Peptides against a protein of PDB entry 5OK6. Designs and how they scored, part 30

Target 1, 215 residues: chain A of PDB entry 5OK6
Amino acid sequence: ELPGLDSQWRQIENGESGRERPLRAGESWFLVEKHWYKQWEAYVQGGDQDSSTFPGCINNATLFQDEINWRLKEGLVEGEDYVLLPAAAWHYLVSWYGLEHGQPPIERKVIELPNIQKVEVYPVELLLVRHNDLGKSHTVQFSHTDSIGLVLRTARERFLVEPQEDTRLWAKNSEGSLDRLYDTHITVLDAALETGQLIIMETRKKDGTWPSAQL

## One batch from the design tools (peptide; made by RFdiffusion4, then SolubleMPNN)

Design b1_p11_6_s3 (from b1_p11_6, 3 letters changed)
Fold by OpenDDE base, seed 5:
Parts: sequence; structure tokens; C-alpha cells
Structure b1_p11_6_s3 (fold): chain B 215 residues (1-215), chain A 11 residues (1-11)
Amino acid sequence: as target 1 above (215 residues)
Amino acid sequence: ELEELQAGFLA
């Protein structure tokens, strides 16, 4: 059942639990397509529940570049293309209006950067490969705040590397050369890794030499 | 490009 229009407004727009609440690292927020949200605002501000301004089901279709992987379009901007709602507010809207059938929620996490918290709308998608088979990639999402160590561990897991095997990472740079990711304690952001970037996991040979020794 | 990189690891 739909709450009263004023109640809806209070639940969604308030600064304590709604859209304006402070960001907290690790919390989930959800994207809502801007036009739908504006229509909802107009509806609840209009004061007439029977108004033609009823927004209908939440439909984020315009935010997706495809309906297969449900990837977001590149270059979406908060306040222009979408609004961000905390989980509680999102779930209220979904319960009241529904979500377009078959469409997944666009859930994102708050991350903490050195001087700011933000919702990480675009996690970094890295192409993980082995040094001996660069053509077989595993696409994995990472936060900008994730360590290179996590990237390495993830690569080891995906490629079923045994614990006793030594591995290290290389990043293919924009110039087509390889930069070794020596420090595993820095973040994806610190390493300036980007979506679509090839990350090569090198495995040490049984003889103790590295394949890249001849580079 | 990838072929060249691959060669660097395998040569």
C-alpha cells in the first residue's frame, strides 16, 4: 500500500535516513534514474494521489548500456542522470512503486578515499590474464580502494594457483609496455589502474627464474 | 600488440 504523499517525501528526502543522509563507508546505495525520480518528486509534491504525474514502476533502463550484463553506460553523472538513495529509501520506493520486471537494482558501495566518501558508481573492471596465455582474460571488478594484493590474490584464485607458487603482477600501460606492480599494498587507485586494463599474472618457474627475465 | 607482449614472456 502506498503511504501518504507527505509521508513518502519524508521517508525518501530526509537528511537522517533518506537521500541527504551522510555517506558511510561500506554501505549500499542505489541508483535511480533521474527522470523517474523527478516525476516521483512532482507526484508527491503535487498532493494528489490520483494525479496523472504518478511515476509508475522504477525503470532504470536508460542507465544501462545492455540488458545482458546490466552494465551502466559510461559517463553517467549524479544529479543529471541519476540520484543516489540509501538502501532503506530505495527499498521503500521499490515496495511502493515496484521495479521494472527483470531489471536488477543498481547497487553500489560507499568507499572512503583519502579526503572524501563517495558512492563508487564505477568500480574498476580489470582483465586478468596469465603471462603464458594473454588471450584468455577473466574480467573482475575491483574497488579503487582495493589493494594490489587483493588483485593478485583474486588472480591466483581465478587461475587456480597453488599457495606455494610465486606470482606477481604486471599492468599493461597506455603505451603498450608493461609496468610491474611491485608494491602490493597500494590501491587500485594509487596504481592508476583503469577499466579494461590488462593485468598480467606472472608465475615463477620451477627453476626459480621468472618468465619476464628476458624482457 | 599482445603477440609482442606474449613473446616477451615466452622467449
Scores: peptide ipSAE 0.332, ipTM 0.917, DockQ to the pose 0.823
Fold by OpenDDE base, seed 4:
Structure b1_p11_6_s3 (fold): chain B 215 residues (1-215), chain A 11 residues (1-11)
Amino acid sequence: as target 1 above (215 residues)
Amino acid sequence: ELEELQAGFLA
């Protein structure tokens, strides 16, 4: 059931709990396609609940690159392509208007960067591979705030590496060479890792030597 | 090239 138009506006745009609320690390925010949101704004500001400006169900189709993995299109810009709503506001809108059938919500997390909180719309997708099979990748999403240590642990888990096996990471750089990720305490951001980048997990040989010694 | 990198690890 739809609340009154003024109530909708207050609930969604309220600076305390709505779109303008402060970002808090770890919280979930949701993307709403900009055109739909603008239509909703026009609707609730128009004062006529029966107006032809009724926005209908939320439809984020234009934000998706595909309907298989529901990957976002690249280069989307906040305020131009979408708006960000906190979870509460999103859930209100969904409850009032519905979400297009089959579309998943576009949920993103607030991350803490050195000097700012940000909704991480584009987590870093890394291609994790083993040194002995560079062609077989596991695509895994990481936050820019995740540590290289987490990347390594994730790689070990994906490749079912036994605890006794020693592993380390390399990143393939834009020049086609490999950069050793020595410090596992730095973040993905600090390491300047990018989406689509190949991350090679090297496993130490039984003889105690590293495969990369031959590079 | 990935093939060269692969070869390097397997050499």
Scores: peptide ipSAE 0.322, ipTM 0.914, DockQ to the pose 0.851
Fold by OpenDDE base, seed 1:
Structure b1_p11_6_s3 (fold): chain B 215 residues (1-215), chain A 11 residues (1-11)
Amino acid sequence: as target 1 above (215 residues)
Amino acid sequence: ELEELQAGFLA
């Protein structure tokens, strides 16, 4: 059974678990398609639980690029295409109205940037490859706040690199050349890495030389 | 483009 309309509005729009509560790094927020949310607002503000403005189940179909990997469409804008809700508010709405059959929730994390917290709607998807096989990529998702060191460790793990093997990273830039990622302490954001960018893990040879020595 | 990059690592 649905809670009272005023109670629904207060729980979702206001209070400790409301839409307007402060962002906290590491917390999960969820995307709700804007049209559905506006319909819900109209419903709960109308004061009639039996109104024809009943929103039905949450349907985020228009936010997805595909129904295989459930990737978001590019260029979605908060307040125009979707609304962000904290986990508690999202779970309330799902419990009250349901989620469209087969659709996953669109969960995103709050990240801490130097001067602001934000929900990271679009984390960076990098194409990890080995220097000797650039055609075989592993797509891995990273936060903009993740370090280059984490990218390197992740690449080493994916390619089963032994601890004693030395490795380093290169990024293919928009000009088609390679930029070496020397500083492993900077973030993905600081390095200006972008979704779809090729990241090459180079492994040092047994003779102590690097394959890229001839570049 | 990738072929040229690959060649650089394998040279």
Scores: peptide ipSAE 0.321, ipTM 0.913, DockQ to the pose 0.852
Fold by OpenDDE base, seed 3:
Structure b1_p11_6_s3 (fold): chain B 215 residues (1-215), chain A 11 residues (1-11)
Amino acid sequence: as target 1 above (215 residues)
Amino acid sequence: ELEELQAGFLA
């Protein structure tokens, strides 16, 4: 059952878990397509529950580039294309209006950046490869706040590297050359890694030499 | 570009 219009407004906009609540690292937020949200605002502000301004079910179709992997379109802008809601507010709206059949919720996490919390709408998707087989990639998603050490551990796991094998990472840069990721303590953000970037895991040879020594 | 990089690692 739909609550009263004033109650809806208070829950979503002005509640303790409303749209304007402070961001907290690790919390889940959800994207809502902007036009739907504006329609909802008009509906609840209109004061007539029988109004023709009823928004219908939430439909985020225009935010997706595909309905197979449910990838977001590139370049979406908060306040223009979508609104961010905390989990509680999102779940209220879904319970009241429903979500379009077959669409997954667009859930994102709040991350802690040096001076601000941010909802990470676009995590980084890296192409992990081995130095001896650059054509076989594993696509893995990372937060901008994840360490290079985590990227390396993830690569080792995906390629079933034995604990005794020594490995290191290279990033293919925009110039087509390789940058060594020496410091494993810096973040994906600090290393300026981008979605679609090739990350090469190099494995040390049994003789103690590195394959890249001849580059 | 990838072919060149691959060749470098395998040389």
Scores: peptide ipSAE 0.329, ipTM 0.917, DockQ to the pose 0.853

Design b1_p11_6_s4 (from b1_p11_6, 5 letters changed)
Fold by OpenDDE base, seed 3:
Structure b1_p11_6_s4 (fold): chain B 215 residues (1-215), chain A 11 residues (1-11)
Amino acid sequence: as target 1 above (215 residues)
Amino acid sequence: DLAALQAGFLA
């Protein structure tokens, strides 16, 4: 059931649940394909509910690179390719117009960056490996605001490292060398880690020495 | 380079 056009505009664009509301860390926001959203704007601003400008169901197909993993295309730009809506506004639009069959919603979280809140459209996917078996990787998604300590703990968990075993991380850099991640309190962003980057977990030997000491 | 580093890790 569709509400009046003016009511739609007010609920989506204005008010406490509108597109322009302040971002708060931890909130869920959703991506809407820009052309669909512009069509919706034209429809509700036109004042004729029976006009040919009816937007139809939300279709985010052009934002996805595949329909298997539903990964977003790289390089999408807010305001050009998509619009961000808070959860309440998104759910209103879905209830009014529907979402294209089979498409998942594109939900993202607000994160706290230095001096600004931002919807994190592209979390970082890291390739986690062990120093002695680089051929076996675990791809894990992290926020830019996650600590290196969390990356290390996650790696330990994925590789079933025993609590008594000591571990540390290295990152493959753009020059093809390895950078030691000494400070576990800095964030993924501070460490400049990027999607697809190889992160090597080194395990300390029983004799107390590190394998990398042989470099 | 990475290959040299990897060889060291695997030694």
Scores: peptide ipSAE 0.060, ipTM 0.801, DockQ to the pose 0.563
Fold by OpenDDE base, seed 5:
Structure b1_p11_6_s4 (fold): chain B 215 residues (1-215), chain A 11 residues (1-11)
Amino acid sequence: as target 1 above (215 residues)
Amino acid sequence: DLAALQAGFLA
């Protein structure tokens, strides 16, 4: 059942559990297309449940590049293109108004950055390849807060590397050269890795030498 | 293939 308009407003916009609540690392937040949200605001603030301002089901279509992979458009801006709601608030809206058929929710995680929390709307998509087969790539999404160690482990898993095999990572930089990712404890952010960047996993030879030593 | 490897790393 759809709650009263004032109750909806209080449930969604409050500073304790709604849109204005503090961010906490690890929590899920959801994107809502700005136009729909503004329509909802107008509806509930209008005080008339029978108003023509009824927003209908949530429709985030304009936020997606396509309806196949459901990737977000690049360059979306909070407050202009979308609003962020905590999980509880999002689920309330979905229960009240529904979500457009076939559309997945746009769920994102709060991450901890130096001195701030942020909803990571755009995680980093890295292009993982092996040094000896650049034709086979895996695009994998990582948080800016994920360690290089996780990137390496993920690459090993995707390429079915045996536990006894030794591997290391290289990142192709903007100049076209390769930078060794020596420190596996730093984050994707600290390493300044970017979406679309090529990450090469090098596997040590059986003789104990590294392929890159021949360069 | 060394050439392929080099090309891969240098590309």
Scores: peptide ipSAE 0.044, ipTM 0.754, DockQ to the pose 0.208
Fold by OpenDDE base, seed 2:
Structure b1_p11_6_s4 (fold): chain B 215 residues (1-215), chain A 11 residues (1-11)
Amino acid sequence: as target 1 above (215 residues)
Amino acid sequence: DLAALQAGFLA
């Protein structure tokens, strides 16, 4: 059941708890396609629930690259392509209007950067491989705020590395060079890692030598 | 030497 139009407006647009509320790190926010949201605004501001301005169910189709993996299109801009809503507001809209059948919500997390909080719409997708088998990869998503240590731990887990085995990471640059990621305490952002970048996990040999040190 | 490093990985 739809609440009154004024109630909808207050619930979703309320600056304290709605769209304009302050961002808090770790919270989930959701993307809503801009045209749908504008249609909703027109509907609730019109004051007539029987108006032809009824927005229908939420449809974020234009934000997706495909309907298989549901990846977002690149280069989407807040305020132009989509609006961001906190979880509570999103769930209200979904309960009132529904979401297009089969379409997943676009959930993103607020991250804390040095001087700003932002919803991380585009986390970093890294291609994790082992030094001795570059053909077997795991694509894993990381926040820009995640540490290199987390990337390493994740790689170890995905490749089932035993606790006693020693490992380290290399990043392949666009020009083909390799940079060793010495400091595991810096973030993905600090290391300037990018989506699609190859990250190579090197495992120390049983004889105590590193494969990369042989030649 | 990048070439040597890369070769070492696959050795």
Scores: peptide ipSAE 0.047, ipTM 0.769, DockQ to the pose 0.295
Fold by OpenDDE base, seed 4:
Structure b1_p11_6_s4 (fold): chain B 215 residues (1-215), chain A 11 residues (1-11)
Amino acid sequence: as target 1 above (215 residues)
Amino acid sequence: DLAALQAGFLA
């Protein structure tokens, strides 16, 4: 059942879990397509529940580049293409209006950056490969705040590396050369890793030498 | 290229 229009407005815009609530690291926020949201705003501000401005079902179709992996289009801008709502507000809207059939919610996490909190709309997708088989990659999403150590552990897990095997990471840079990721404690952001970047996991040879020594 | 890079690691 739909609440009164004023109640909807207060709940979504000005409520404790409203659109303007402070961000908190680790919390989930959701993207809502801008045009739908504006339609909703017009509807609830109009004061007529039977208005032709009824927004209908939430439809984020224009935010997706595909309906298979449900990847977001590149270059979407908050306030222009979408609005961000905290989980509670999102769930209210979904309960009131529904979500387009088959569409997944676009859930993102608040991350803590050095000076700000931000909803990480675009986590970093890295292409993880082994040094001896660059043709077989695992694409894995990481937060900008994830450590290089996590990237390494993830790579080891994906490639089923045994605990006794020593591994380390290289990143292919824009010049096509390799940068060694020495410090595993820095973040993906600190290492300036970008979506689509090739990350090479090197495994130490049984003789104790590193394959890269022969580069 | 990637092939050359791989060859380097495999060398």
Scores: peptide ipSAE 0.045, ipTM 0.770, DockQ to the pose 0.863

Design b1_p11_7_s1 (from b1_p11_7, 8 letters changed)
Fold by OpenDDE base, seed 3:
Structure b1_p11_7_s1 (fold): chain B 215 residues (1-215), chain A 11 residues (1-11)
Amino acid sequence: as target 1 above (215 residues)
Amino acid sequence: AEEELRRWSAL
């Protein structure tokens, strides 16, 4: 059963717990396709539950580039292509109207940047490789707020590096050269790492020398 | 770019 139209509006648009609530780091928010959301707004503001303005099931199909891995299209803009809702509001809408069959929710996390909270719609996907086997990549998703140290630890784990082995990272830049990631305390954002970027894990030799010293 | 990658692959 659908709640009253005024109740729906208050639940979703409530400034304390709804769409306009403050962003808090680590919280989940969800994308809703803009046209559907505008249709819902028109429906609940119209005051007639039997109105032809009924929005139907939530359908985010236009936000996806594919239905295989459910990646978002590039360049989507908040307020133009989609609306962001906190988890509670999203779950209300899904419970009331449903979500298109087989379509996953578009869940994203709030991240803390130096002066602002932001919903991270596009996390960074890095291609992790070993220096001696560039043809075997592991794609791993990171937040822009994740440290280079976390990227290194993740690479070590994926490649089953023993604790006693010493490793470091290089990033392939836009010019095709390799930039060493010296500072492991900076973030993915600070390092300006981008989706699809190749990250090379170098392992120190048993003799204490680095393979890259021979380049 | 490709040359640098080839150099790394040879390590």
Scores: peptide ipSAE 0.057, ipTM 0.784, DockQ to the pose 0.658
Fold by OpenDDE base, seed 4:
Structure b1_p11_7_s1 (fold): chain B 215 residues (1-215), chain A 11 residues (1-11)
Amino acid sequence: as target 1 above (215 residues)
Amino acid sequence: AEEELRRWSAL
């Protein structure tokens, strides 16, 4: 059952637990399509539960580029295309209004950047490949705050690299050349890695030489 | 760029 309109407003917009609450690293936030949210605002502000402004079920369809992988469209802007809600507020809205059938929630994590907390709406999708088979990629999502070391470990896992095998990473740059990712302690952000970027895992030869030394 | 990638794939 829907709570009173004033109660809904307070639960969702409350500065302590609602939309305006401080971001905390690691917490889950959810995207709500802007037009739906504005319709909801108008509804609860109108003071009439029987108003024609009833928003219906949450429908984020316009935020998705596809209904297969449920990837977000590129270039979505907070406040223009969507609103961010903390998990509690999102779950309230879903419980009250429902979510469009078949649509997954758009859950994102708060990350801590050097000087700001941000909901990471667009994690970095990297194309992981082996140096000897560039045509077989594993697309893996990483946070901007993830280390290059994590990228390397993930690549090793995906390619079933044995523990005794030595590996290192290269990133294909915008010029088409390869930049060595020497420091595994820096973040994906610090390394300026971007979505769709090819990351090559090089495996050291048994003779102790690197394949790239022959290039 | 494509040529460099081709060289890598040949290793």
Scores: peptide ipSAE 0.053, ipTM 0.764, DockQ to the pose 0.645
Fold by OpenDDE base, seed 5:
Structure b1_p11_7_s1 (fold): chain B 215 residues (1-215), chain A 11 residues (1-11)
Amino acid sequence: as target 1 above (215 residues)
Amino acid sequence: AEEELRRWSAL
């Protein structure tokens, strides 16, 4: 059952638990398509529950690039294309109005950057490959706040690298050259890694030499 | 760039 219109507004828009509440690292927030949200605002602000302004079920179709992987379109802008809601507020709206059949929720995490908290709408998708098989990639999603060390560990896991094998990373840069990722303590953001970027895991030879030394 | 990648794949 739908709560009263004023109660809906207070629950979703308040500064303590709603849209305006402070961001906290690690929390889940959800995207809501802007036009739907504006329709909801008009409905609840209108004060008539029987109004023709009823928004219907949440439909985020216009935010998706595809219905297979449910990837977001590139270049979406907060406040223009979507609104961000904390988990509690999102779940209230879904319970009241429903979500379009077959659509997944668009869940994103709050990350802590050096100076601000931000909902990470676009995590970085890296193409992980081995130095000796560049044609076989594993696409893996990382946060901008993840360390290069995590990228390396993830690559080792995906390629089933044994613990005794020594590995290191290279990134293909925009010029097409390979940059060695020496510092594993810096973040994906600090390393300026981008979605679609090729990350090469090099495995040390049994003789103690690196394959790249022969290039 | 493509040539460098081909060299890596040949290792």
Scores: peptide ipSAE 0.036, ipTM 0.756, DockQ to the pose 0.682
Fold by OpenDDE base, seed 1:
Structure b1_p11_7_s1 (fold): chain B 215 residues (1-215), chain A 11 residues (1-11)
Amino acid sequence: as target 1 above (215 residues)
Amino acid sequence: AEEELRRWSAL
């Protein structure tokens, strides 16, 4: 059963878990397609529950590039294409109106940047490969706030590297050359890594030499 | 660019 229209508005916009609440690092927020949200606003502000302005179920179809992997379209803009709601507000709307059949929720995390908190709508997708098998890539998603050390650990795990094996990372730059990722403590953001970028994991040989020394 | 990738692939 739907709550009263004024109650819905207060819960979603002005509540302790409303749209305008402060962002907190690590919390989940959800994307809602802008047109649906504006229709909902018009409905609840109209004061008539039987109004023809009823928004129906949440439909985020226009935000997705495909219905197989449910990837977001590139270049979506907050306030133009979508609004962000905290988890509690999202779950209320879903419980009241439903979500379009088969569509997953678009959940994103709040990250902490040097001077601001932001919902990370587009995490970085890196192509992880081994130096000796560049044709077999693993696409893995990382936050801009993740360390290069985490990227290396993730690569080691995906390629089943033994704990005793020594490894290091290289990034293919826009010019096509390879930049070594020496500092494992900097973030993906600080390293300026981008979606679709090739990251090469080099494994040290048993003789103690690095494969790249032969290049 | 492709030449460096070829060198790695030849490793």
Scores: peptide ipSAE 0.043, ipTM 0.766, DockQ to the pose 0.633; fails the geometry check

Design b1_p11_7_s2 (from b1_p11_7, 5 letters changed)
Fold by OpenDDE base, seed 5:
Structure b1_p11_7_s2 (fold): chain B 215 residues (1-215), chain A 11 residues (1-11)
Amino acid sequence: as target 1 above (215 residues)
Amino acid sequence: SAAALEAWSAL
């Protein structure tokens, strides 16, 4: 059963557990398409449950590039294209109104940046390849707060690298040259890695030499 | 460059 309109408003728009609550690193937040959310606001503020302003099921279709991979459109702006809700508030809305059939929830994590928390709407998608098979890429998503060490471990796992094999990373830069990622303790953000960037995993040869030493 | 990457892939 739908709660009373005032109860819905208080549950979703409160500063303690709703839309206005403080961000906390590691928490899940969800995107809601702005038009739907505004329709919901108008409905609950109108005070008439039988109003023609009933929002219907949550429909985030306009936020997606496609309905296959459910990738978000680029350049979406909070407050213009979508609103962010904490998990509890999102689950309330879904329980009350439903979510459009077949659409996944748009779940994102709060990350901690220097001096701020932010919902990471656009994690970095890196193209992982091996130095000897550049035509076979694996697209993997990383947080801007993930370490280069995690990128390396992930690449090793994806390419089934044995624990005893030594590996290192290179990033293809905008100039088309290769920058070695020496420091594995810095973040994806600190390394200025971007979505669609090619990351090359180099594996050390059995003779102890690196393939790149022959370039 | 693309050529540099191709050269690397051949190693």
Scores: peptide ipSAE 0.040, ipTM 0.748, DockQ to the pose 0.749
Fold by OpenDDE base, seed 4:
Structure b1_p11_7_s2 (fold): chain B 215 residues (1-215), chain A 11 residues (1-11)
Amino acid sequence: as target 1 above (215 residues)
Amino acid sequence: SAAALEAWSAL
């Protein structure tokens, strides 16, 4: 059953788990398409439950670039294309109005950046490859706050690298140069890694030499 | 460079 309009407004906008609540690192937030949200605002502010302004099911279709992988469109802007809701508020809206059939929720995490907390709407998608098979990539998402060490571990796992094999990473720059990722403790952000960037995992040869020594 | 990637693919 739908709560009263005032109750909905208070719960979503001004509640303890409302839209304006402080961000906390590690928490889940959800994207809601802006037009739907504005329709909902108009509905609950109108004071008439039978209003023609009823928003219907949450429909985020316009935020997706595809309905296969459910990737977000590039360049979406908070406040213009979508609003962010904390998990509790999202779940209330879904419970009240439903979510369009077949659409997944657009869940994102709050990350801690050096000076701000932010909902990471666009995690970094890296193309992981092996030095000896550049044509076979694994696309993996990472937070900007993830360490290069995590990227390396993930690459090792994806490529089924044995524990005794030594590996290291290289990033391909836009200009086509290769930079070695020496420090595994820095973040993806600190390393300035970008979505679509090729990350090459180099495996040390059995003779103890690195393949890159022959470049 | 493209040459660097080609060099990697040859390793």
Scores: peptide ipSAE 0.042, ipTM 0.753, DockQ to the pose 0.703
Fold by OpenDDE base, seed 3:
Order: C-alpha cells, then sequence, then structure tokens
Structure b1_p11_7_s2 (fold): chain B 215 residues (1-215), chain A 11 residues (1-11)
C-alpha cells in the first residue's frame, strides 16, 4: 500500500534520514533516474493520489550502457541524470512503486576522500595483465580508496602467483609509457589510475633479475 | 607507446 503523499515526501526528503542526510563512509546509496524522480516529486507535491502524474515503477534503463553487464553510461552527472538516495529511502521507493522487471538496483558506496565523503558512482576498472602475456587481461574493479598493495595482491591471486614469487606493478600512462608503481601504500586515486588502464604485473626471474631490466 | 608494449610482449 502506498503511504500518503506527504508521508512519502517526508520519508524520502527528510534531512535527517532522506536524500539530504550526511554521507557516512562505507554506507550504501542508490541511483535513481532523474526524470522518474522528478515525476515522483511532482506526484507527491500535487496532493492528488489519483493524479495522472503517477510515476509508475522505477526505471533506470537510460543510465545503463548495456543490459548484459549492467554497466553505467560514462559521464552521468548527479542532479542532471540521476539522484542519490540512502538505502532506506531507496527501499521505500522500490516497495511503493517497484523496480522495472529484471533491472538491478544501482548500489554504490560512500568513500572517504581527503576532507570529503563521496558516493563512488564510478569505481575504477583496471586491466590486469602479466608482463609475459599482455594479450590476456583480467578486468577487476577497485575503489579509488584502495591501495596499490591491494591491486598487487589481487593481481597475484588472479594469476595464481605462488607466495615465494616476487612481483611488482607498472601502469601504462596516457603517453603510452610505463610508470612503475613503487609505493604500494598510496591509493588508486593518488596513483591517478583510471578505468580501462592497463596494469602490468611483472614477476621476478629465478636468477633474481627483473624482465624490465632488458627493456 | 605501442613500442613499449611491443617491447614487453617480446620479453
Amino acid sequence: as target 1 above (215 residues)
Amino acid sequence: SAAALEAWSAL
């Protein structure tokens, strides 16, 4: 059953628990397509529950690049393309109006950046490869707040590197040169790593030399 | 560059 229109507005727009609530690191927020949200606003502000302004089910189809992997389109802008809602508000809207059949919710996490919390709408997708097989990539998603050390550990795991094998990372930059990721304590953000960027895991030779020393 | 990647693929 749909709550009264004023109750819906208060639940979703309440500054303490709704859309305007403070962000907290690690919590889940959800994207709602902007036109649907504006239609909902008009409906609940109109005061007539029988109005032709009824928004129908939530449909985020225009935010997706594809319906196979459910990737977001690039370059979406908060307030123009979508609205961010905290988990409680999202779940209320879904319970009241439903979500388009077969469409997944667009869940994102709040991350802690220097002096700001932000919903990470676009986590970084890195192309992990081995130095000796550049044609076989593993695409792995990372937060901007993840360490280079985590990227390295993840690469080692994906390539089944034995614990005794020594490894290091290189990033292919925009100029097409390779930058060594020396500091494993800095974040993906600090290293300026971007989606689609090639990350090369180099494995040390049994003789103790590095393959890159021959470049 | 393409040359850098080619150099790595040759290793």
Scores: peptide ipSAE 0.041, ipTM 0.751, DockQ to the pose 0.620
Fold by OpenDDE base, seed 1:
Structure b1_p11_7_s2 (fold): chain B 215 residues (1-215), chain A 11 residues (1-11)
Amino acid sequence: as target 1 above (215 residues)
Amino acid sequence: SAAALEAWSAL
């Protein structure tokens, strides 16, 4: 059963868990397609629960580029294409109206940047490869706030690298050259790594030499 | 460079 229209509006817009609440690092927020949200606003502001302005089920279809991996379209803009809601507000809307059958929720995390909290709508997708098998890439998502050390550990895990093997990372830059990622304590953001960027894991030889020393 | 990537694929 739907709650009263004024109660819906207050809970989603002005509640302690409303759309305008402060962002907190690690919290989950959800994307709602803008036209659906505007239809919902019109419905609850109209004051008639039986109005033809009823929004129906939440449908985020226009935000997805594919229905296989459920990846977001590139270049979506908050306030134009979607609205961000806190987890509690999202769960209320889903409980009241439902979500289109088969669509996953679009969950994103709040990240802490040096001077701002932000919902990370687009995590960085890196193409991880081994230096000796560049044709086999593993696409892995990372937060902009993740360390290069985490990228390296993740690459080691994906490629089943033995604990005693020494490894390091290189990034292919926009100029097509390779930059060594020396500092493993800096973030993906600090390293200016971007979605679709090739990251090469180099493994040290048993003789103690690096393959790249022969390039 | 593209040449560096090709060189690595040969290692």
Scores: peptide ipSAE 0.041, ipTM 0.753, DockQ to the pose 0.728

